Peptides against a protein of PDB entry 4JHK. Designs and how they scored, part 3

Target 1, 212 residues: chain A of PDB entry 4JHK
Amino acid sequence: EDYKIQSFDLETQKLLKTALKDPGSVDLEKVSSVIVDQSLKDQVFSREAGRICYTIVQAEAKQTNGSVFRRNLLNRLQQEFKAREETRKRSTQEWVCLVSFICNIFDYLKVNNMPMVALVHPVYDCLFRLAQSDALKNEEEVDCLVLQLHRIGDQLEKMNVQLMDELFNLLRDGFLLQEDLSSMGRLLLLEILEFRAGGWKLSDTAQKYYYS

## One batch from the design tools (peptide; made by RFdiffusion4, then SolubleMPNN)

Design b1_p23_2_s1
Fold by OpenDDE base, seed 4:
Structure b1_p23_2_s1 (fold): chain B 212 residues (1-212), chain A 23 residues (1-23)
Amino acid sequence: as target 1 above (212 residues)
Amino acid sequence: SAEEEAKKKLEELDKELLEELLK
């Protein structure tokens, strides 16, 4: 499998590749920091980061039965999550990258093939933030919101249907009542409302689109 | 050069990783 890490310098690429293969031989705290940092500036990588993180977690577990990487990763994630409003104020791009990263970690970093319960509320909190009026008016945030719901909405709902209902109440209200939505934003909201109503099922074509 | 050596090392790591993933 290919990992999209060509954007890093050669030394960092080596670090990441070594972490993937022999996690015990590298500073896994540094590796986690590098991954998080890049995920905050590149939404495409933030998706890839989930897969990379999963691989490193599995490699470490297999090699040493350790969880140093996951611990450091989640700690850093928590730090970024706590500062999410500041991040949003500083950069919408970094904010949506953060959300994307958290959602992708939720999607990939599972325990016994189940999502980490600890990530459920952070993910919902991010999505709820994106569902607020001040965020819905920004197409970039709407794009992020809809993308994540397409990718992990069904899983999130299984974890907490009540929160999902509340979230979609906000989305419905935004679609129906908010006046400063972009045309595309409104279309995206409608689409995601219908998507959930349809049981989170996509056509093969749509599936390929959203999961690349 | 050092850069070329680094690239070679990365290629080797990729190959090894791929082999492990395919097992």
Scores: peptide ipSAE 0.018, ipTM 0.428, DockQ to the pose 0.020
Fold by OpenDDE base, seed 1:
Structure b1_p23_2_s1 (fold): chain B 212 residues (1-212), chain A 23 residues (1-23)
Amino acid sequence: as target 1 above (212 residues)
Amino acid sequence: SAEEEAKKKLEELDKELLEELLK
């Protein structure tokens, strides 16, 4: 498989490639840190990062019967999650990158096609934060929220339908009642409301926008 | 398959991992 790691220097690229093929020969804590650091800077990379992480996890399990990488990765994620409000205050971009990364890890780090239960509440907490009035007025945060719901909303609902109902109540109220939404933000909220109502199935237009 | 075997190994490790994540 081809992995998009061109943004890293050559030495780091070699490290990542080695981790993908022979994880027992590298410092997996360092590898996890590198992936997280880059994912916090590049929202597009976060999707690829999820796939990379899954592959490394599988490789380590197969070769050494270990879980050092996954443990370090999730520990780092937990640290970043705990500091999420500070991150949001410092940089909206870093905040949405963090949310994107957590959501992508949720999406890719599945065991027997099942998501990790431990990640469900952290993901919902991030989405609920994006659904607050102070976040809904920011188009960048709305875009992130809607993008993640398009990607993993159906999975999250299966894990906890009550939380999803509560989340969408906030989104509905935001769409109907909040006055300082951007035109695009309002459009995105309407689209995601309709998306869920339609059973989490993408239109051709939405598919092109979110996955091309 | 090799992939199925790897998934099984991961499943066996999930319990201890979840315990660490919850702390």
Scores: peptide ipSAE 0.020, ipTM 0.602, DockQ to the pose 0.356
Fold by OpenDDE base, seed 2:
Structure b1_p23_2_s1 (fold): chain B 212 residues (1-212), chain A 23 residues (1-23)
Amino acid sequence: as target 1 above (212 residues)
Amino acid sequence: SAEEEAKKKLEELDKELLEELLK
């Protein structure tokens, strides 16, 4: 399997590759830290990070019946989540990276082919934060919100439809009532409203855009 | 099986994390 890890230096790439194949031979805490750090800086990588994390989790489980990597990963994620407001205040870019990472972990890091229940509320909390008026006026945050909903909205709804309804009530209100939305932001909100209304089904073109 | 045990451990971790995240 090909993993997009070219953004790392050669030493780190080697570390990651080793973790993917032989997790018992590396410091999995360090590996998790590296992945999280990069994911918080690169939103594009966060998607790949989810896949990488899943692979490492599976590899460790099979090799040693261990869960060191997952534990460290999720502990770090929890720390970042708790500090999300501070992160948002410091950097919108870092904030959307954090949200993206959390959502991608939710998407990829499944147990028994099911999402981790523990991540449901944290994910919704992030999305609800993005759905607030002060965030909706920022196109970068709207981009993030809509992107995540395209990727994991259907899964999230299955986990808690009530929260999804509440979230989309906010999005609808934002679309209809908020005056300081950018043109693109408004279009994105409309699109995601229609997307859910259509049963979270993507066209072939949209499928490639969001999942390639 | 070893795989099943691993899955169980991960499930247990989920429960623990849920408790922590919802505090």
Scores: peptide ipSAE 0.020, ipTM 0.600, DockQ to the pose 0.878
Fold by OpenDDE base, seed 3:
Structure b1_p23_2_s1 (fold): chain B 212 residues (1-212), chain A 23 residues (1-23)
Amino acid sequence: as target 1 above (212 residues)
Amino acid sequence: SAEEEAKKKLEELDKELLEELLK
């Protein structure tokens, strides 16, 4: 299987490839740190990171019945999540990367083909933060919010429909009542409102945009 | 199986992390 890890130097690529095939032969704490660090800098990589993480978790489980990688990964994720407000204040870019990473971990790190229950509320917390008025006025945050909802909204709703209803109430109010939205922001909110109303089903054009 | 046991351990870890992540 091919993984998109070209953004790393050759040595790090080798480390990641080794972790994917023989996780017991590498420092899995270091591997997790590398993945998280890159995910916090590159939003595009965050999706690939989820897939990579899942593969490493499965490989380690099969090889040694261990969970060292997953433990380190989730511990780091927890640390970043707890510091999310400070991250947002420091850098909007890092903040949206963090949200993207958490959402993609939710999407890929499944057990028995089910999402991690422990990540449901943290994911919603991030999305609710993006749905606040001070965030909705920032197009970069709106982009992130809408992108995540397109990718994992249906799964999140299955986990907790009440929270999803509350979230979309905020989005509706933002669309209708908030005056300082950008034109694109307003368009994106309308689109996501319609997307959910349509049962989380994408058109062919939208499919290419969000999942290419 | 070893795989099943590993999955069970991961599920337990998920439960343990819930409260900490919500703090």
Scores: peptide ipSAE 0.023, ipTM 0.621, DockQ to the pose 0.803

Design b1_p23_2_s2
Fold by OpenDDE base, seed 3:
Structure b1_p23_2_s2 (fold): chain B 212 residues (1-212), chain A 23 residues (1-23)
Amino acid sequence: as target 1 above (212 residues)
Amino acid sequence: SAEKEAEEKLKELDEELKKELEE
């Protein structure tokens, strides 16, 4: 199976490939750090990162019945999550990358074919932050919010419908009442409101856009 | 307050993560 890791230098690519096949032969803490660091800089990579992480977790479990990689990954994720407000203040780009990464880890890093329960609240917390008035006025944050909801909204709702209702109440209010939304931001909010109302089903065109 | 709520959520996260890792 091919993984999209072209953004890394050749040495790091080799490290990642080795981790995917023989995780016991590499420093898994270093591997996790590299993946997180890149995910915080490249939003496109964040989705691939989820897939890579899942594969490494499975490989390590099969090889040694270990969970060193997952532990290090989640520890780093927790650290970044705790510092999310500082990150947002420093760099909107890094903030949306962080949100994307957390959401994609939620999407891919399943245990017994189920999402990790521990990630539900962190994901919602990030999405709620993006749904605040000060974030909704920033198109970059709205883009991130809507993208994640398209990708994992249905799964999140299954985990906690009450939180999803609350989140969408904020989005509705933002769409209707907030004056300083961009035209695109307003359009995106309307689209996501309709998307959920339609049962989280995408048109063929929308499917290609969000999952290409 | 917003700060207190954030702190509470972080504590909850820590507890949930610990439980998940122990399973």
Scores: peptide ipSAE 0.025, ipTM 0.557, DockQ to the pose 0.058
Fold by OpenDDE base, seed 5:
Structure b1_p23_2_s2 (fold): chain B 212 residues (1-212), chain A 23 residues (1-23)
Amino acid sequence: as target 1 above (212 residues)
Amino acid sequence: SAEKEAEEKLKELDEELKKELEE
């Protein structure tokens, strides 16, 4: 199994590879910090980070029946979530990376093959923030919002359909009423509205865009 | 207060995380 960790230096790559195979032999707090830090800089890596995190969690559970990595990861995630408004003000790029990371952790880091219930509200809170008027005018934030809904929208809806309805009411209103949307932003909102209405099923074109 | 509501939500999250980490 190949993991996309080429963005790290060789020493860090070795650390991550060791964590994936023999988590008991490395500092798992350091590993979690490295993964989170990189995920906050690279949205593409955020998806890979979810897969890496899941593998490390499974490896540690199997090797020592421990959960040190997951604990440190979630603690760091909670800290970043609490500071999300400051992050958004500082850097839109870091903000969308944070949202992407939280959503990917939700997607990959399952307990008993189920999403972590504790992450449901944080994920929705992030998506609701992206659905506000000041965020919808920014194409980068709209891209992030729509991408996450394509990836985990069906799972989120199963966890709380009422929140999903409320979220999509905001998206509908944004599409219909907000005047300062970019052309692409408006198109993306329409597409995601239709995507949910169609039962969260992708067209061939959408599949290529979101998962290629 | 929005701040108080946020604090309550965070407390709930902490408790839920503890439960899930202990599984």
Scores: peptide ipSAE 0.022, ipTM 0.544, DockQ to the pose 0.061
Fold by OpenDDE base, seed 4:
Structure b1_p23_2_s2 (fold): chain B 212 residues (1-212), chain A 23 residues (1-23)
Amino acid sequence: as target 1 above (212 residues)
Amino acid sequence: SAEKEAEEKLKELDEELKKELEE
């Protein structure tokens, strides 16, 4: 299986490759830190990071029945989550990368083939933050919000339908009432409202209309 | 208050993460 780690230097690539195959032979705290750091800078990698993390977790479990990597990963994730408002203030780009990373970990890092219950509220908290008026006016944040809902919205709803209803109430209000939305932002909100209403599915015709 | 609510959520996160790692 191919992993997209070309953005790292050769030494780090070797470290990651070794972690994927023989996690017991590397510093898994360092590996987790490297993955999180890169995920906060590159939204494309943050998607791949979920898959990489899952593979390392499975490899360590099989090799030593250990969970050192997962522990370090989640610890770092928790730290970043706690500091999310400061991150958002400092850099919108880093903030949306953080949200993307958390959502991707939720999507890929399964426990007993199920989403981690511990990540449900953190994910919703991030999405609710993106649904606030001060965030909805920023197209980059709207893009992130809509992207994550497309990827994991159906899973999140299964975990807590009440929170999803509340979230979409905010999105509806933003779409209808907020004046300083970009045209694209408004369009994306409408699309995601329709996407959920259609059972988290979008027709080919609708997809062409919104994303052509 | 918003601050208290945030603190409670963080506490809940800590507990849930610990529980998840023990499973």
Scores: peptide ipSAE 0.023, ipTM 0.560, DockQ to the pose 0.059; fails the geometry check
Fold by OpenDDE base, seed 1:
Structure b1_p23_2_s2 (fold): chain B 212 residues (1-212), chain A 23 residues (1-23)
Amino acid sequence: as target 1 above (212 residues)
Amino acid sequence: SAEKEAEEKLKELDEELKKELEE
């Protein structure tokens, strides 16, 4: 498979390619750090990062029956999650990248074809933060929120329907009651409300917007 | 408090991560 790693220098690209094929021959802690660092800078890469991470995890399991990469990845993820408020304060862009990365790891890094239970609360915590009034007024944060719910909302609901209900109560209230939403933000909230009400099924328009 | 709740969530996360990483 072809992985989108052209944003890295040639040496790092080689490192990543080697990790994908022969993970036992590289420093997997370094690999995980590189992936996380780039994911915090590029939201588009974060989705690819999830796929890359899953592949490396599978490769290491097959080659050495090890889990060094996954352990390092999740440790770094936990560190970034703990510092999420500081990150948000420093940079909205880095914050939405972090959320995107966590959500994509949840989506791709499955164990026995199941989402990692340990990531459920961190993902919801991020989404709840995006659903607060101070975040809903920022179109960049609303876009991130809605994008993640389109991608993993159905999976998250299966993990905890009560939290999803609470989250959507906030989104409904934001849509109906919050005055300082942008027109696009309001439209995005309406769309995601309808999306869930429709059983998490994508419209043709939404598919083009989020997956083109 | 919100702080205590956050600490409890982190502890739960650590325990769950350890279990899942061992599987």
Scores: peptide ipSAE 0.024, ipTM 0.563, DockQ to the pose 0.061

Design b1_p23_2_s3
Fold by OpenDDE base, seed 2:
Structure b1_p23_2_s3 (fold): chain B 212 residues (1-212), chain A 23 residues (1-23)
Amino acid sequence: as target 1 above (212 residues)
Amino acid sequence: SAEEEAQKKLEELDKELKEELEK
C-alpha cells in the first residue's frame, strides 16, 4: 500500500512508514501528534490521514493488541474539537482543516466496519457550525461543508437522520433566504441539496471532481 | 483471538469517548 506522506521530512516519513508496518517499534503518541498537526495545516492531507490512522490502528491491534495510537489520536482530536470556536476565530483555514480531519477520521476509523458512535455528534456539531449564517457567507467554509457532506453524508445520515434533516433545513434556508452568499457558495448549497435528494449518489462527473 | 480482544478494546474506547463527549 502506498501512502501520500511526501509532505513530511524524511525522518518523519520513516517514522510513519515504520508505524504502518511495525507500530510496536515506534512512539505511537508521537506519531499521532505528527499526523494531527499536519492535518490541521493541510486539508488535502486530512483525507490521507484518515486512511493512515486506520491502518496504524489495525496494525497495532494485530501486532500488540494495543490501542495506544487510537487513544492518543482521539484524545488530541477531542482537545481540538473542544477548542473549535477559538480555532475558527483565529483562522478559517485551520478551522476547516479541523473539520476535514474529524470527518475523515469518522470516515476511515471504523469499529466493526461501522463508524465510531463517539464521533457522530462531534461531526454534526462541526457541520452545523458551518451551516450557520456567519459561516455560510464564507466560501471557504461552505466549500468545506459541502465537501464533507459529499464524502460522509450518507454515513452520517444512517447514524442520525434527524440531525441530518435539521442540518439540511439550515442549508435550504441559507440557499433561499441568505443574501450575502457568494455565487459559488449558493451554487454549492444547491448542489448538495440536490445530492442528498438524489440519495447521495454521485454522477460520473462529480465522482471525478471530488475523488480525483 | 488476539484480534478479537483488540476489537473489543476499541469498542470499549468508543463507548467511553461517547460518554465523555456527551458530557
Scores: peptide ipSAE 0.034, ipTM 0.632, DockQ to the pose 0.842
Fold by OpenDDE base, seed 5:
Structure b1_p23_2_s3 (fold): chain B 212 residues (1-212), chain A 23 residues (1-23)
Amino acid sequence: as target 1 above (212 residues)
Amino acid sequence: SAEEEAQKKLEELDKELKEELEK
């Protein structure tokens, strides 16, 4: 199994590889910090980060019956989540990376193929923030919102259909009523509305776009 | 299997982690 960690320096790559195979021999707090920091800079990496995190969690549980990595990871995520408005003001790029990372952790860190209940509200809160008028006018935020809904929307709905209904009411209103949407933003909102209405099923073209 | 055992451990750890994070 190969992990996409080429963006790190060689020393950090070694650290991550060791964490994946022998988590008890490394500082797992440091490992979690490195992964989170990089995920906040690179939205593409955040997807891979979810997979890496799951593997480390599983390896630590198996090897030492420990949860140091996951505890540190979730604590860091909670800290970043609480500061999300400040992050958004500072950098839209960091904000969408944060949302992407939280959603990817939700997607990968499962127990018995079930999402962590503790992440449901934080994920929805992020998506609701992206669904506000001031965010919908920014194509980068709309891209993030729609991407996450394509990836985990069906799972989120199973966890709380009422929140999903409320979220999509906002998206519908944005599509119909908001005047300062970009052409692409408006198209993406329409697409995601139809995507849910169609039972969260992707066309071949959409599959390539969102999961390639 | 080893994977099944690991899964059981994760379930136990999730319970413990939840309790710890709620402190």
Scores: peptide ipSAE 0.060, ipTM 0.655, DockQ to the pose 0.288
Fold by OpenDDE base, seed 3:
Structure b1_p23_2_s3 (fold): chain B 212 residues (1-212), chain A 23 residues (1-23)
Amino acid sequence: as target 1 above (212 residues)
Amino acid sequence: SAEEEAQKKLEELDKELKEELEK
């Protein structure tokens, strides 16, 4: 299976490939650190990172019945999550990368084919932060919010429908009441509102309207 | 099996992480 790791130097690529096949032969703490660091800088990589992480977790479990990689990964994730407000103040780009990474870990790192319960509230907390007025006025944050909801919204709703209802109440209010939204931001909010209303699917009409 | 044991450890870690994040 091919993984999109071209953004790394050749030595790091080799390290990652080795971790995927023989996790016991590499420093898994270092591997986790490399993945997290890159995910915080490159939002495009964050989705691939989720898949890579899942594969390494499974490989380590099968090889040594260990969980060193996952433990280090989640510990680092928790640290970044706790510092999310400081990150947002420092760099919007790093903030949206963090959210994207957390959401993609939620999407891929499943236990018994179910999302990790521990990540449900952190994910919602991030999305709720993006749904605040001060964030909705920033198109970059709106892009991130809508993208994550497209990717994992249906899964999140299954975990907690009440939180999803509350989140979408904020999005509706933002769409209807907030004056300083960009035109694109407003369009994206409308689209995601309709997306959920349609059972997390876009109608043919809506798809043509928003993505033509 | 080793895989089943690993899965149990993952579940335990999930539980621990949840408890830590709820503090």
Scores: peptide ipSAE 0.114, ipTM 0.704, DockQ to the pose 0.860
Fold by OpenDDE base, seed 4:
Structure b1_p23_2_s3 (fold): chain B 212 residues (1-212), chain A 23 residues (1-23)
Amino acid sequence: as target 1 above (212 residues)
Amino acid sequence: SAEEEAQKKLEELDKELKEELEK
């Protein structure tokens, strides 16, 4: 499999490759930190980080029946989540990377083929933050919001439909009432509203309308 | 099995994390 780790230096790439194959031979705390750090800087990597993390988790479980990597990863994730407002104030880019990372971890790090319950509220909290008026006016944040909902919205709804309803109420209100949305932002909100209404599926006709 | 035990540990971690985040 091809893991997108080209953004790392050669030494770090070697570390990650080793972690993927022989997790017991590396410092898994360091590996987790490196992955989180890079995920905050590179949205492309942030999006793919879940797959890498999943592989390492599985490799460690198989090799040593351990969970050191996952524990460290989730602890770091928790720290970043708690500091999310500070991150947002410092850098919108890092903020959307953080959200992407959290959502990607939610998508890949499943227990018994089910999403981690502990991540449900953090994910929703991030999405709710993106759905606030001060965030909806920023196209970068809207892009992130809509992208994550496309990726994991159906799974999130299964975990808590009430929160999803509340979230989409905010999105609807933003679409209808907020005046300082960009044209693209407004279009994206409409699209995601229709996407959910269609059972988290987009018809070919709608696909052409919004993305052709 | 070893795999089953690993999954149990992960479930425990999930619960612990949930409790921590709810504080």
Scores: peptide ipSAE 0.022, ipTM 0.555, DockQ to the pose 0.913

## One batch from the design tools (peptide; made by RFdiffusion4, then SolubleMPNN)

Design b1_p25_1_s1
Fold by OpenDDE base, seed 1:
Structure b1_p25_1_s1 (fold): chain B 212 residues (1-212), chain A 25 residues (1-25)
Amino acid sequence: as target 1 above (212 residues)
Amino acid sequence: SASAEAAERAAKLREEIEANIVELE
């Protein structure tokens, strides 16, 4: 498989490639840290990072029946998650990258083809934070929120429909009541409301309205 | 259904959103 790791230096690329093929021969804590660090800088890489992480997890399981990488990865994620408010204050970009990465790990790092239960509440916590009034007024945060719901909303709902109902109540209220939403933000919220209402897909009519 | 009703409510608000976007542009 081809992985997008050209943004790393050559030595780090070699490290990652080795981790993908022979995880037992590298420091998997270091590998996890490198992946998380880059994911906090590049939201596009966050998607690729999820796939890379899944591959490393599978490789380690097959090679040594171990889970050192996953453990270190989740530990680092927990650290970043706990510091999420500080990250948000420091950099909106890093914050949305963090959310994107956590959501992509949820999407890719499945156990027996099922989402990790331990990630459900952290993901919802991030999405609920993005659904607060101070975040909804920022288009970058709305973009992130809507993107993640498009990607993993159906999976999250299956894990906890009550939390999803609560989340979308906030989104509906934001859409209808919040005065400082941008027009684009309001449009995005409407789209995602229709998206969920349509069973996490767009109707033909909605598809034409938003994308024609 | 509740979901169908929600979709319809959202669709009915499109004119307002579209007007707001046009005014912003």
Scores: peptide ipSAE 0.040, ipTM 0.609, DockQ to the pose 0.022
Fold by OpenDDE base, seed 3:
Structure b1_p25_1_s1 (fold): chain B 212 residues (1-212), chain A 25 residues (1-25)
Amino acid sequence: as target 1 above (212 residues)
Amino acid sequence: SASAEAAERAAKLREEIEANIVELE
C-alpha cells in the first residue's frame, strides 16, 4: 500500500516504512514522535497520518500482540492537547494542525471498528474552542472547524448528540450575532448548519448555492 | 420533520445573507 510520506527525508521514510511492515524492529516511540511532529506542521499530512498510525497499530498487534506505538502516540497527543491554549497563542497554524490531527486519529484509529471513546471529549473540546468568538473571527480556525465537522461530524454526533447540539448552538449564535465574522466565515458557518440539518449531507438546492 | 424544518430555516437565513450581499455590491 502507498502512503504519502514524501515530505520526510529518505532516512525517516525508511523508518516509517519499516514500522509499517516490521514494527518490532524499530523504535516505536521515535516513530510516533516523528509522525506527531510532522502532523503539527502539515495539516494535509494529518489525514494520511491517521491511516499510517492505524496500520502500524494493526501491524504491531499482529506481530507481538503489543501496543507500544499506540500508547506512545496517545501519550504524545495528550501532552499536546493539554498545551493546546499555549499552542494556539504561539501559532494558529500549529493549533489547527493539532486539531486536524486529533480528529483524524479519531477517524482512523478505531478499536473493534469503533471510535475510541477516550478521544470523544478531547475532540469536542477542540471543536468547542474553535467555536468561541475569538476563534470564529479567524478564517483559518473557521476553515479547520468546518472541515473537521464535514469529516467526522456524523461519527461524533453518534457518540454524543447532546454535545453536538451545544456546539451547533454556538455556531448558530456566531453566525447570527457575531459582528466581526468575515464574509467567508459566515458563509462557511451557514453551510455547515445546513449540512447537519440535512443529515450530514447537502440538499440539491444547497449544493447549487455553495458549490455551483 | 425537525431536519426539514431546520433546513428551511437555514435556507431562509441564506436568502437574507444573499440579499445583504447584493445591497453591498
Scores: peptide ipSAE 0.077, ipTM 0.650, DockQ to the pose 0.020
Fold by OpenDDE base, seed 4:
Structure b1_p25_1_s1 (fold): chain B 212 residues (1-212), chain A 25 residues (1-25)
Amino acid sequence: as target 1 above (212 residues)
Amino acid sequence: SASAEAAERAAKLREEIEANIVELE
């Protein structure tokens, strides 16, 4: 299987490829750091990173029954999460990349096909932060929020429907009451409200309306 | 509001993650 790692230099690409196939032969702490660093720069890679991380986790488990990579990955993730407000203040782009990465790790890094419970609250906390008024006025943050809810909203709701209800209360309030939303932001909020109301899917009619 | 509790949950994150990792190993 091919992974989108062309944004890395050749040496790093080799490192990642080796980690994917023979994780015991590389420094998995370094690998995790490289993946997190790039995920904080590139939201597209953040999605790919989830898949890459899952593959490395599985490869290490099969090879040595180890979990060094996952441990290092989650430790770094925890560090970035704790510093999320500083990240947001420094760079909206890095902040949305962080959220995307956390959500994609949640999506891909499953255990027995189940989400890691420890990631549920962190993911919701990120989404709640994106749902605050100061974030909803930024289209980049709205894009991120809506994208993540499209990707993992159904899974998150299964983990905690009460938090999802509270989150969408904020989104409804933003849609209805917040005056400084962009036109696109308001449209995206409406779409995601309808998306959830429709069971986390869009009808053919709605799909054409919003995305065609 | 759940959002108001985010800081509290963040403080517990490390413990929860570590516990989860231990359980997964």
Scores: peptide ipSAE 0.030, ipTM 0.577, DockQ to the pose 0.102
Fold by OpenDDE base, seed 2:
Structure b1_p25_1_s1 (fold): chain B 212 residues (1-212), chain A 25 residues (1-25)
Amino acid sequence: as target 1 above (212 residues)
Amino acid sequence: SASAEAAERAAKLREEIEANIVELE
């Protein structure tokens, strides 16, 4: 498999490649730390990070029946999640990267082809935070929110439809009632509302309208 | 309070993650 790790230096690339193929021969705590650190800086990599993490988890399980990487990954994830409000205050960019990372881990780190139940509420918590009025006025946060819902909304809904209903009530209210939304933000909210209403699918007409 | 609730959620997350990890091992 090909993994997008060209953003790392050569030494780190070697480390990651080794972790993907021979996880027992590397410091998996260090590997997890590197992945998380980069995911918090680069939202594009954050998407790839989910896939990488899953591969390493599977490789370690197969090779040594171990779970060192997953434990370290989730521990770090929890630390970042716990500090999410501070992160948001410090840097919107880091905050949306954090959300993206958590969502991508949810998306890729499956157990028996199912999402980790432990990640459901953390993901929703992040999305609910993005759905608050103070966040909806920030286009970067709206972008993140809508992107994640496009990627994992259907999966999240299957895990807890009640929370999804509540979340979209907030989004509807934001779309209809909040005055300080950007034009693009409002458009994105409308699009995601329609996206869910259509069963988490975009019609050809809608696709052309929103993404022409 | 909001902070207390956040702390509680974090604690719950830790508990659930730990439980999940144990089950996955």
Scores: peptide ipSAE 0.027, ipTM 0.567, DockQ to the pose 0.083

